# Peptides against a protein of PDB entry 8OXM, part 273

Target 1, 371 residues: chain A of PDB entry 8OXM
Amino acid sequence: FKAEFRLAGGVNLPKIIDCVGSDGKERRQLVKGRDDLRQDAVMQQVFQMCNTLLQRNTETRKRKLTICTYKVVPLSQRSGVLEWCTGTVPIGEFLVNNEDGAHKRYRPNDFSAFQCQKKMMEVQKKSFEEKYEVFMDVCQNFQPVFRYFCMEKFLDPAIWFEKRLAYTRSVATSSIVGYILGLGDRHVQNILINEQSAELVHIDLGVAFEQGKILPTPETVPFRLTRDIVDGMGITGVEGVFRRCCEKTMEVMRNSQETLLTIVEVLLYDPLFDWTMNPLKALYLQQRPEDETELHPTLNADDQECKRNLSDIDQSFNKVAERVLMRLQEKLKGVEEGTVLSVGGQVNLLIQQAIDPKNLSRLFPGWKAWV

## One batch from the design tools (peptide; made by RFdiffusion4, then SolubleMPNN)

Design b2_p25_4_s1 (from b2_p25_4, 16 letters changed)
Fold by OpenDDE base, seed 1:
Structure b2_p25_4_s1 (fold): chain B 371 residues (1-371), chain A 25 residues (1-25)
Amino acid sequence: as target 1 above (371 residues)
Amino acid sequence: SAIEKELKERAERIAKGYEEAFAKE
């Protein structure tokens, strides 16, 4: 291990360490110091199972529909090593890096990422109407640029086209699988893109099973399908390849209902898998710069084993777990807002919800819904 | 299926983890 570390972007400020392996090769590794590694490890196993379902279906297999996975090596309950996805970059780093981000390079006269964030933070406590108006002003003055990722990385037109299709398929698969698992919106630093494959890698899977809906600023989108995410698909946007890949992924998920319910049930009752949202985690995920000053109580991690009085906490936990399973069953039946939808109808509703500026304007400004 | 077997083996590990946790209280 080198003594130097870098902070990766993302909510949990993971440490990137350079390691010399026993083979004498340098490898970058991501070290997380929180329970999130178990969540990440568990969710990677769920993604592998989803991939197995997608590979069994001829239509999804022919389209190479997969959710990218990474190797998680838990070292302790609260620590482990992620084998860093070599040759990946956070989409947020590519798009909104302050020095050389694609928005600054391709749109130098647009609002800066900081100006956009400031404007949206100023209206965070305002009405939905005021949030929408400011979000539309931000969007007008912060035009999407993610199309340039594939154009910069893939100079050959045939390769460029193939990689743009790979990206679009990856977004579709991860969006639908992410919706089924209730991953919700994803911070731009928690979505990596592979510089060789153009496929997405979702990291930091600490919000699952729609627990983003119980945050202080609730999630209003089923998955991240922001303007830059769509711009990366090219001129067809959410139509054609993306829609068809979403529909085929959703078809496989709905046809695998019993398997997915059994998987998630086992996970929800895993004592080692803390998927529940707690107030401290909620505050941390939606921490405002203003709130940093008050949260200086040294939480002495007195391991007060809060001996959770088993009875009352177990009932509340079981009720939340049952609600999650019921909602998962609804999704897998195509039940949206009390109505049974076809696969095409359900996918259409989800796409419309994800791209609606009214829904995007209501998201937590820290997650940068204008990117 | 292979998935159902892996799930069953995981459920059994989870159940055993609960039994071991409850036996330590």
Scores: peptide ipSAE 0.005, ipTM 0.323, DockQ to the pose 0.020
Fold by OpenDDE base, seed 4:
Structure b2_p25_4_s1 (fold): chain B 371 residues (1-371), chain A 25 residues (1-25)
Amino acid sequence: as target 1 above (371 residues)
Amino acid sequence: SAIEKELKERAERIAKGYEEAFAKE
């Protein structure tokens, strides 16, 4: 290990450590010190299984539809070494880094990322109407710029076009797989983009199986499809390539229902896989940046004595697991709001839900739904 | 399928790992 580390961003400020392997190769490693890297490791295995399903289907294989995976070596429940995705950057760092963010570079007269966050934090406890109005004002004064990622990285027009397609396919695959697994909305620091492939890498998979819906500010979108995410697709946005790749991914997922149910059932009843939302995790995920400084001292002391009384937790846990499985079965049948939808109808509904400013305005402001 | 077999073998390893973990507490 080198003595120097970099912060990768994100809530837990994961440390990027350069490691020299036994082969003499330097490898960047992400060391998360407080995250459940077991959850990440398990979800990476699920993604590998989804990738296997996608590779078996001719239409998804031809489109190279994959969810990007990374190696996770969990060292403990709350620590481990991620093989850092070399040549990736958090989309949030590219977009809204305070000094050199793409929004500041391309839209210097727009609201700062801080101004946007402040405005949305001020209305966090207000009505949905007030949240929507302020969100629309923020969106009007914070225009998307993520199209410039591919334009900056890929100067050759043919390469640029292919990389924009790779990005669009990656967003589509990760969105649908993420919806099936109930990953919900993703913090902008927990989505990495590969600077060489333009593919997305989802990290910090601490919210799964729709547990984001039981957060103090519940998620209202099936996946992150914010304005910058859409802007990266270029002029067609969600239409054409993205929609078709979502449909083809959803077709494979729905046609793999039994396999996916079996996978998820095994995971839900895996007692080493604490996928359930707990109050501390909920607080942590929706902490204000200001609240992170105050809560750090108190959470270190009493971590010993929450011996979960096994018996009463089992019945509540089983009911939650059953509900997750039922909802997964509904998703895989195309049941949305009590109606059976076609693949195209389901994908359309999910896209509309994900891009709806009313849904986006209701998200936790810390997750920056305007980005 | 090969995936179902791998999943079953994982589930069995997980279950066994739990029995061993719960037997140590």
Scores: peptide ipSAE 0.005, ipTM 0.309, DockQ to the pose 0.021; fails the geometry check
Fold by OpenDDE base, seed 2:
Structure b2_p25_4_s1 (fold): chain B 371 residues (1-371), chain A 25 residues (1-25)
Amino acid sequence: as target 1 above (371 residues)
Amino acid sequence: SAIEKELKERAERIAKGYEEAFAKE
């Protein structure tokens, strides 16, 4: 380890340390000091398996449909080394978190990111109708700018077009695989973009198997397909390349039903894989930024006591695991809301659910659904 | 470390489940 460290952007201020590998190569490592990186490590293995399935199919292989993976080496239950995705930036940092964020640069007369967040926080406990009205007002005064990412990074028109295509494919693949696995907490800090490839890297994979639906503010979208995510695809938006890549990814997932069920079954019953949502994790994920400062010290002590009542937890756990497997089987059969859909019908429903401003307005304000 | 061993054993279990799943296709 070098003695020098840098702070990465983001809420947890992860330390970037330069490590010399056994191969003599210097690698930047992200040290997360509080996240259970074991969940990320498991989900990276699942993504590698999904990538293997996608590489076996000729249509998905030709399209280079892959989820970007990173190496996770957990060092402890509370600390691990993420292989820092060198040359990645959180989409939220590019869009809204910097004083020179793309929204402020390209739309200086729009609402600030802070004003948008404040307005949505003020209505957080209000009716769905009031949330929808304020969300629509925020969206009118906060126009998407993510198209400028590729325009700033790729000046050559041919390269720009290829990178926009790579981005669109990456969004499609990660959206469908993320939906199948029930990946939640897809806020703008948990999605990185590679500045060289324009591919997305999903981090912080701790909300899986639809456990985002049992949060105090339930997740109402299958994946992040917000206005900026769509704007990055360019003029065609969700139509054409994105839709076709979603359909081809979904086709491979549905055709690999037995494989995916077996993998997820092994993971759900792995006693080392704490995929279940606990109240402390739920509180942490949906805390107000103001409340984050106080709860940091107490999370160290009580990890011992929650393990005690094993017997009643086991029956409840098994019922949740069975329900997750049943829902996964439904998704892989194309069963949505009790109806069997074609691949195109299922993908269309998921796209409509993900872009619906009624669903987006109901999300936790920290998810930043207007971005 | 003990954790690296546990993760390796876990990766081996997942890999085995994956091999068993692919052997059924």
Scores: peptide ipSAE 0.011, ipTM 0.376, DockQ to the pose 0.020
Fold by OpenDDE base, seed 3:
Structure b2_p25_4_s1 (fold): chain B 371 residues (1-371), chain A 25 residues (1-25)
Amino acid sequence: as target 1 above (371 residues)
Amino acid sequence: SAIEKELKERAERIAKGYEEAFAKE
């Protein structure tokens, strides 16, 4: 291990440690200090399975539809080593890294990332109407620039076009699989982009099975399809390649219903897989600057009152697990709001929900829905 | 470690459950 570490961006300030392997190769490792890396490890196994299903299908295989996976070595319940994907950057670092971000470079007269954050924080406790108005003002004065990622990295036009297609396919695959699994907390620091492949790497997989909907500020979008995410696809946006790749991914997921249900059932009843949202995790994910003062861990909150009868906890847990399985089955049948949709109808609904500025304006300001 | 053994045995149980699920298709 080198004595030097770098901080990666994000709320958890994951430490990038350069490790020399027994093979003499330097490997960057991301050390998360507070997250249950077992959740990430389990979700990586689910992604590997989804990739297996996608490779078996001829139409998804021809499109090279895959979710980028990484190796997780859990060291403890609260610490572990992530294999840092060498040559990846958080999309937030590229887009909104202070004065060096692409928004500042390409749109110097737009609002700063800080001004956008401040405006949305000021209305956080306001009506949905006031949030929507301020979100639209922010969006008008903060125009998307993520098209420049591929333009900066890939100077050859043929390579540029291929990489933009790889990006669009990666967004589509991860969006649909993420929706099926109910993956939340898709903020700009939890999504990395590979600088060589233009594919996305999703990290911090601790908000799954729609547990983002029970946060103090509930998640209102099925996946991240914000203006910069769309801008990276180029002039066609969500139409054409993205939509078709979503439909083909959804078709494979729906046709694999029994397999996916069996897997998720095993995971939901796994006593070591803490997928449930707890109040401390909810507070951590949506902490306000004002709340930092009271997060003295009074370690002395009597463990006695949380000894609700094991039987009542188990019954409540089982009911939540059953509800998650039922909702997963509905998604895999194309049941949305009590209506059975075709693959194209379901994908269209999800795209509309994800791009709706009314849904985006209701998100927690830390999610940065204007990016 | 005991934790690594338990995680390995769990990964093997999960993998076996997957093999059994895939063998039924």
Scores: peptide ipSAE 0.006, ipTM 0.315, DockQ to the pose 0.019

Design b2_p25_4_s2 (from b2_p25_4, 14 letters changed)
Fold by OpenDDE base, seed 1:
Structure b2_p25_4_s2 (fold): chain B 371 residues (1-371), chain A 25 residues (1-25)
Amino acid sequence: as target 1 above (371 residues)
Amino acid sequence: DSLKKNFEELAKREAEKLEAAFKAE
């Protein structure tokens, strides 16, 4: 291990360390010190299973529909080594880096990412109408630029076109799989893009099974499909390739209902897999930059074994687990808002929900729904 | 380690079940 580390951007300030392997090769590794890397490891295994389902179906296999996975080595409940996805960058770093971000480079007269965040933070406690108006003003003065990622990385027009299609397929697959698993909206630093393949890698999977809906600012979108995410698809946006790849992914997921339910059931009742949202985790995920000053409780980890009366906690846990399984079963049946939808109808509803400025304006401003 | 093994076994069994189902269609 080198003594030097870099901070990766993101909520959890992961440390990038350069390691010399036993083979004498330098490797970058991401060390997370606050996240449950077991949750990431478990979700990577679920993604591998989803990939197995997608590879068996001829239509999804022909489209090369996969969710990108990374190797997780959990060292403890709160620490582990991620094999850093070499040749990936956070989309947030590419888009809204303060020094050289694509928004600043291509739209120098637009609002800064900081100005956008400030405006949305000022209305965070306001009405939905006021949030929507300010969000629309922000969106008018912060135009999408993610199309330039593929244009910068792939100078050959044929390669550029192929990589833009790979990106679009990756967004579609990860969006539908993410919806089924209830990953919800994803912070821009928790979505990596591969600079060679243009495929997305989702990291920091600490919110799953729709637990984002019980946050202090509840999630209002099924997955991240913001203006920049759509702009990366090019002129067709959510139509054509993206929609068709979502439909084919959803078809495979719905046809694999029994398998998906069995796997998720085993995971939900695994005592080593803490998927439940707790108040401290909720506060941490939606912490305001302003609130960092007061939440220095020295949580002395007095391991007060709160002998939580096993009975009442077990009943509350079981009721949440049952609700998650019921909602998963509904999704896999195409039940949305009490109505059974076709695959095309369900995918259409999810896309409309994800791109609706009214839903986006209601998201936690820290997750930058205008990006 | 045990969890990973159990999950790899479960994923393998479910994988085999699906291959059997897709070969029966």
Scores: peptide ipSAE 0.010, ipTM 0.410, DockQ to the pose 0.016
Fold by OpenDDE base, seed 4:
Structure b2_p25_4_s2 (fold): chain B 371 residues (1-371), chain A 25 residues (1-25)
Amino acid sequence: as target 1 above (371 residues)
Amino acid sequence: DSLKKNFEELAKREAEKLEAAFKAE
């Protein structure tokens, strides 16, 4: 271990440490001191299984459809070492960094990221109509710039094209796999982009199995497909390569229904895998910047004395797990809103839901749906 | 501006060629 560390920012102040392996290679590691990395570790295993299914299918293998994985070593319930994805940057850091973010560099006359956040926070408790109007004003005055990521990193036109294609395939695969697993919307700091491959790496997998729908501000999109995410695909946007890669990924997922159900069933009933949403986790995920001062983590261990009848907890848990499995089975059959859809019909519905500004305007403002 | 337009046009042509190649296989 090197004696030097960097802070990655955020409430938990994760430490980036450089480690020299026994092989003499330097590896960056993120040390998280207060996050439950067990959920991340389990979800990485699920992604590896999904990747195995995608590699077995000739069409998805030819397209190199994979979800990027990282190594998670949980050290405790609240600490772990992430093998930091060396050569990755959070898309939020690239886009909306206060000093040198791409929005400020390429769109200096647009609203600042802070102005956008402020406007959306002011309407957070307002009607859906008022949220939609303010979101449309924000979107008009905060135009997407993520196309410039590949243009800055890949100066050769042929390389640039291949990397933009790799990005588009990565978004498609992660979107469909993320939808099947119920990951929902992803905060812009929890999506990393690899500066060499242009592939996305999803981190902090604390919301799975549609638990984002039971947040105080429920998720309204199946996955993150915001304007900047789409802008990174180039001029075709969600059409062509993205749509076809979503369809081929969905086809493999639907054809692997029995395997996916069996895997998820084992995980949902694993007593070591806490995937359920709790009020404290919900508060943490949707915390306001103003409330940062009062959350002293007096998670005193002593409130174990909520002797809620163990029987009622187990029955409630089993009913939630059963509902998650039923909804997963519906997704894998193409059942959306009580209608059986083709792969193309299902993928089309999901894309339309994900890009709908009415759905995006209803998201928690802290997740920056305008980015 | 001109370099950006040329890059977007080149990208469009290469995308159309690759889509045509992927439809022909």
Scores: peptide ipSAE 0.009, ipTM 0.432, DockQ to the pose 0.011
Fold by OpenDDE base, seed 5:
Structure b2_p25_4_s2 (fold): chain B 371 residues (1-371), chain A 25 residues (1-25)
Amino acid sequence: as target 1 above (371 residues)
Amino acid sequence: DSLKKNFEELAKREAEKLEAAFKAE
């Protein structure tokens, strides 16, 4: 281990440590000190399984549909080592960095990222109608710029076009697999982009199995398909390559129903895999930057001897696990809102839900739905 | 280790079924 560390950006201030292996190779490691990395480790194994399914199918293999994975080594319930994805940047750092973000560089007359966040925080406790109006005003004065990522990194037009296709395929694959697994908390710091491949790396997988829907501000979208995410796809947006890659990914997932259900069932009943949302985790995920000062963790864990009988906890857990399995089975059958949809119909519904400004306006302001 | 191996085997079998189904259409 080198004595020097860098702070990665973000609330948890993870430490980047350079390590020399016994093979003499330098490897960057991300050390998280407060997050349970077990969930990340488990979800990376599920992504590797999904990649195996996608590589064996001829139609998904031809399209090179894969989810980018990273090595997770959990050291404790609250600490672990992540293999740092060298040559990746958070999409939020590229787009909305305080110093020189792409929105400030390419759209200097638009609202600042801070002004957008402030406007949405001011209406956080207001009606859905008022949230929608302010969100539309923010969107009108904060135009997408993510197309410039590939233009800055890939100066050759043929390489640029190939990388834009790689990006679009990565968004499609991760969106559909993320939806099937019920991944939440897809804010702009939890999605990295590889500067060489233009593929996405999803990190911080601590909200899964639709547990984002039981947050104090419920998640209202199946995956992140915001205006900047779409802008990175180029002129066709969600049509053509993205839609076809979503459909082919969904087809592989639906046809793998038995395998996916068996795997998720084993994971849901693993006593070492805490996937359930708890009130403290919910408060942490939706903590306001303004409230960081007053919530001293002087919640003495001691006094709430809520002697919920062990039996009542186990019965409540089993009912939640059963509901998760039932909802996963519905998704894999194409059951949406009580109706059986074709692969194309299901993918279309999910795209419409993800891009709907009414759904986006209802998200927690920290998710940055206008980016 | 055993869990990962079981998932890789399950994924292997299901991918073979999928590839057979797509060749029959």
Scores: peptide ipSAE 0.027, ipTM 0.574, DockQ to the pose 0.015
Fold by OpenDDE base, seed 3:
Structure b2_p25_4_s2 (fold): chain B 371 residues (1-371), chain A 25 residues (1-25)
Amino acid sequence: as target 1 above (371 residues)
Amino acid sequence: DSLKKNFEELAKREAEKLEAAFKAE
C-alpha cells in the first residue's frame, strides 16, 4: 500500500488508495468507510447473472448489451475495498465540478450548479406546484451539455459515433436492469462513465428493491434519465437506439422471470444482506444542512425499547420480503398500476415516468434532477 | 461460495433454455 491516498468525490468521500499487487502492478482501490460493501458485492453478482442472460440472448448479444461490473472485496459490514474503475469519472464531476465542469465551460451564462441546488433546496418543504415551477425555471436556465463528453474524448467521427452508441446501450441496459431490481439513489456521483468505452458504471448499490420509495422524500423515477443523460445520446435522444435496447433488455428479463425471482428470493432472506431501509440510512441519504447539528450520536437511546419481540420483527420482515417478491413478479410480467403491458408499452411507460418534470421536481435536491 | 455456484448453475440452465427457445424460432 502507498502511504498516499486521494479523495474521490461524493458524500462518503471514498478514499482512493494505490496498491501494488504481488504482480508488481499498481491497482487503484476505492475504500468506502461507512457503506455496506456487502450490498454492492451482492448486487454485482446479480449484475453478472443479468449479463450472462444478456450474452446468451442473440438479440442482446448482437447489441453488446451489458452492465459494467466491478470487483468488490467486503472487509466488514462498514468497510471494504472496491476495485477502482481506472479510467472512469463520476458524471457529476464532468458535468458540475465547480468552475471546471462542462456546464460552466459550455454554458457560462446559465445558472451555476450551486444556484440550481440553492433554488431547489429553498422549495424542498414547499408544495409540488412550487417545486415544479422552480424546477422548470432551473431547467430553462441550466441547459444540458453531456453531448460534449464524447465530443471531447473521441475526435475521430467514426469512433465518436461508435462510443455514443456504446453509451446509449449502457444507459438502456443499466436503466432496465436497475428498474427490475428497484435500484435507487442514482445521483450524479453514483454513476461513473468510462473515458475509453463511454459505458456507465453504477456504484453504491445500497438502495435496492424500491427502498428509495420509502425515503422521507420518496424516489419518483424508475431510473436516471435526466436531460444530460439524454443529451449524451445525441439528437435522437430516447428514441431509436435507446428505446430498442431497453425493449430487448426488458424482453430478456421478462423471459428469465423464474431465475430472477429465485435469485432475488435467496438474497432477500440472506441474513447477511441488509437490503431494508433503516431510519439512520434514510437520514444519511437525505441529510439536510440543518440536521447536521442534531446528529450528536446519543448512543444512550435505551436499547431496551427496540427489543420488539424477535417474532414480530421476523413477521414484519417476511411481509416486506414477500411484497418485494410480488412487486418483482409484477414487473417481470409487465404489470404496471394493475394493467398488463407489452414490453414496448412497459418500456414506454418507464421512459415517460423517468423524463416527466413533475416526477423529477419531487426528488430530493441532492439527487440533482436538473442535471 | 455455494451461493455463487448455485447462481452460476441457475444462470447456466436458464441460458440453455433461452438458447433452445431461440433455436426453435
Scores: peptide ipSAE 0.021, ipTM 0.534, DockQ to the pose 0.015

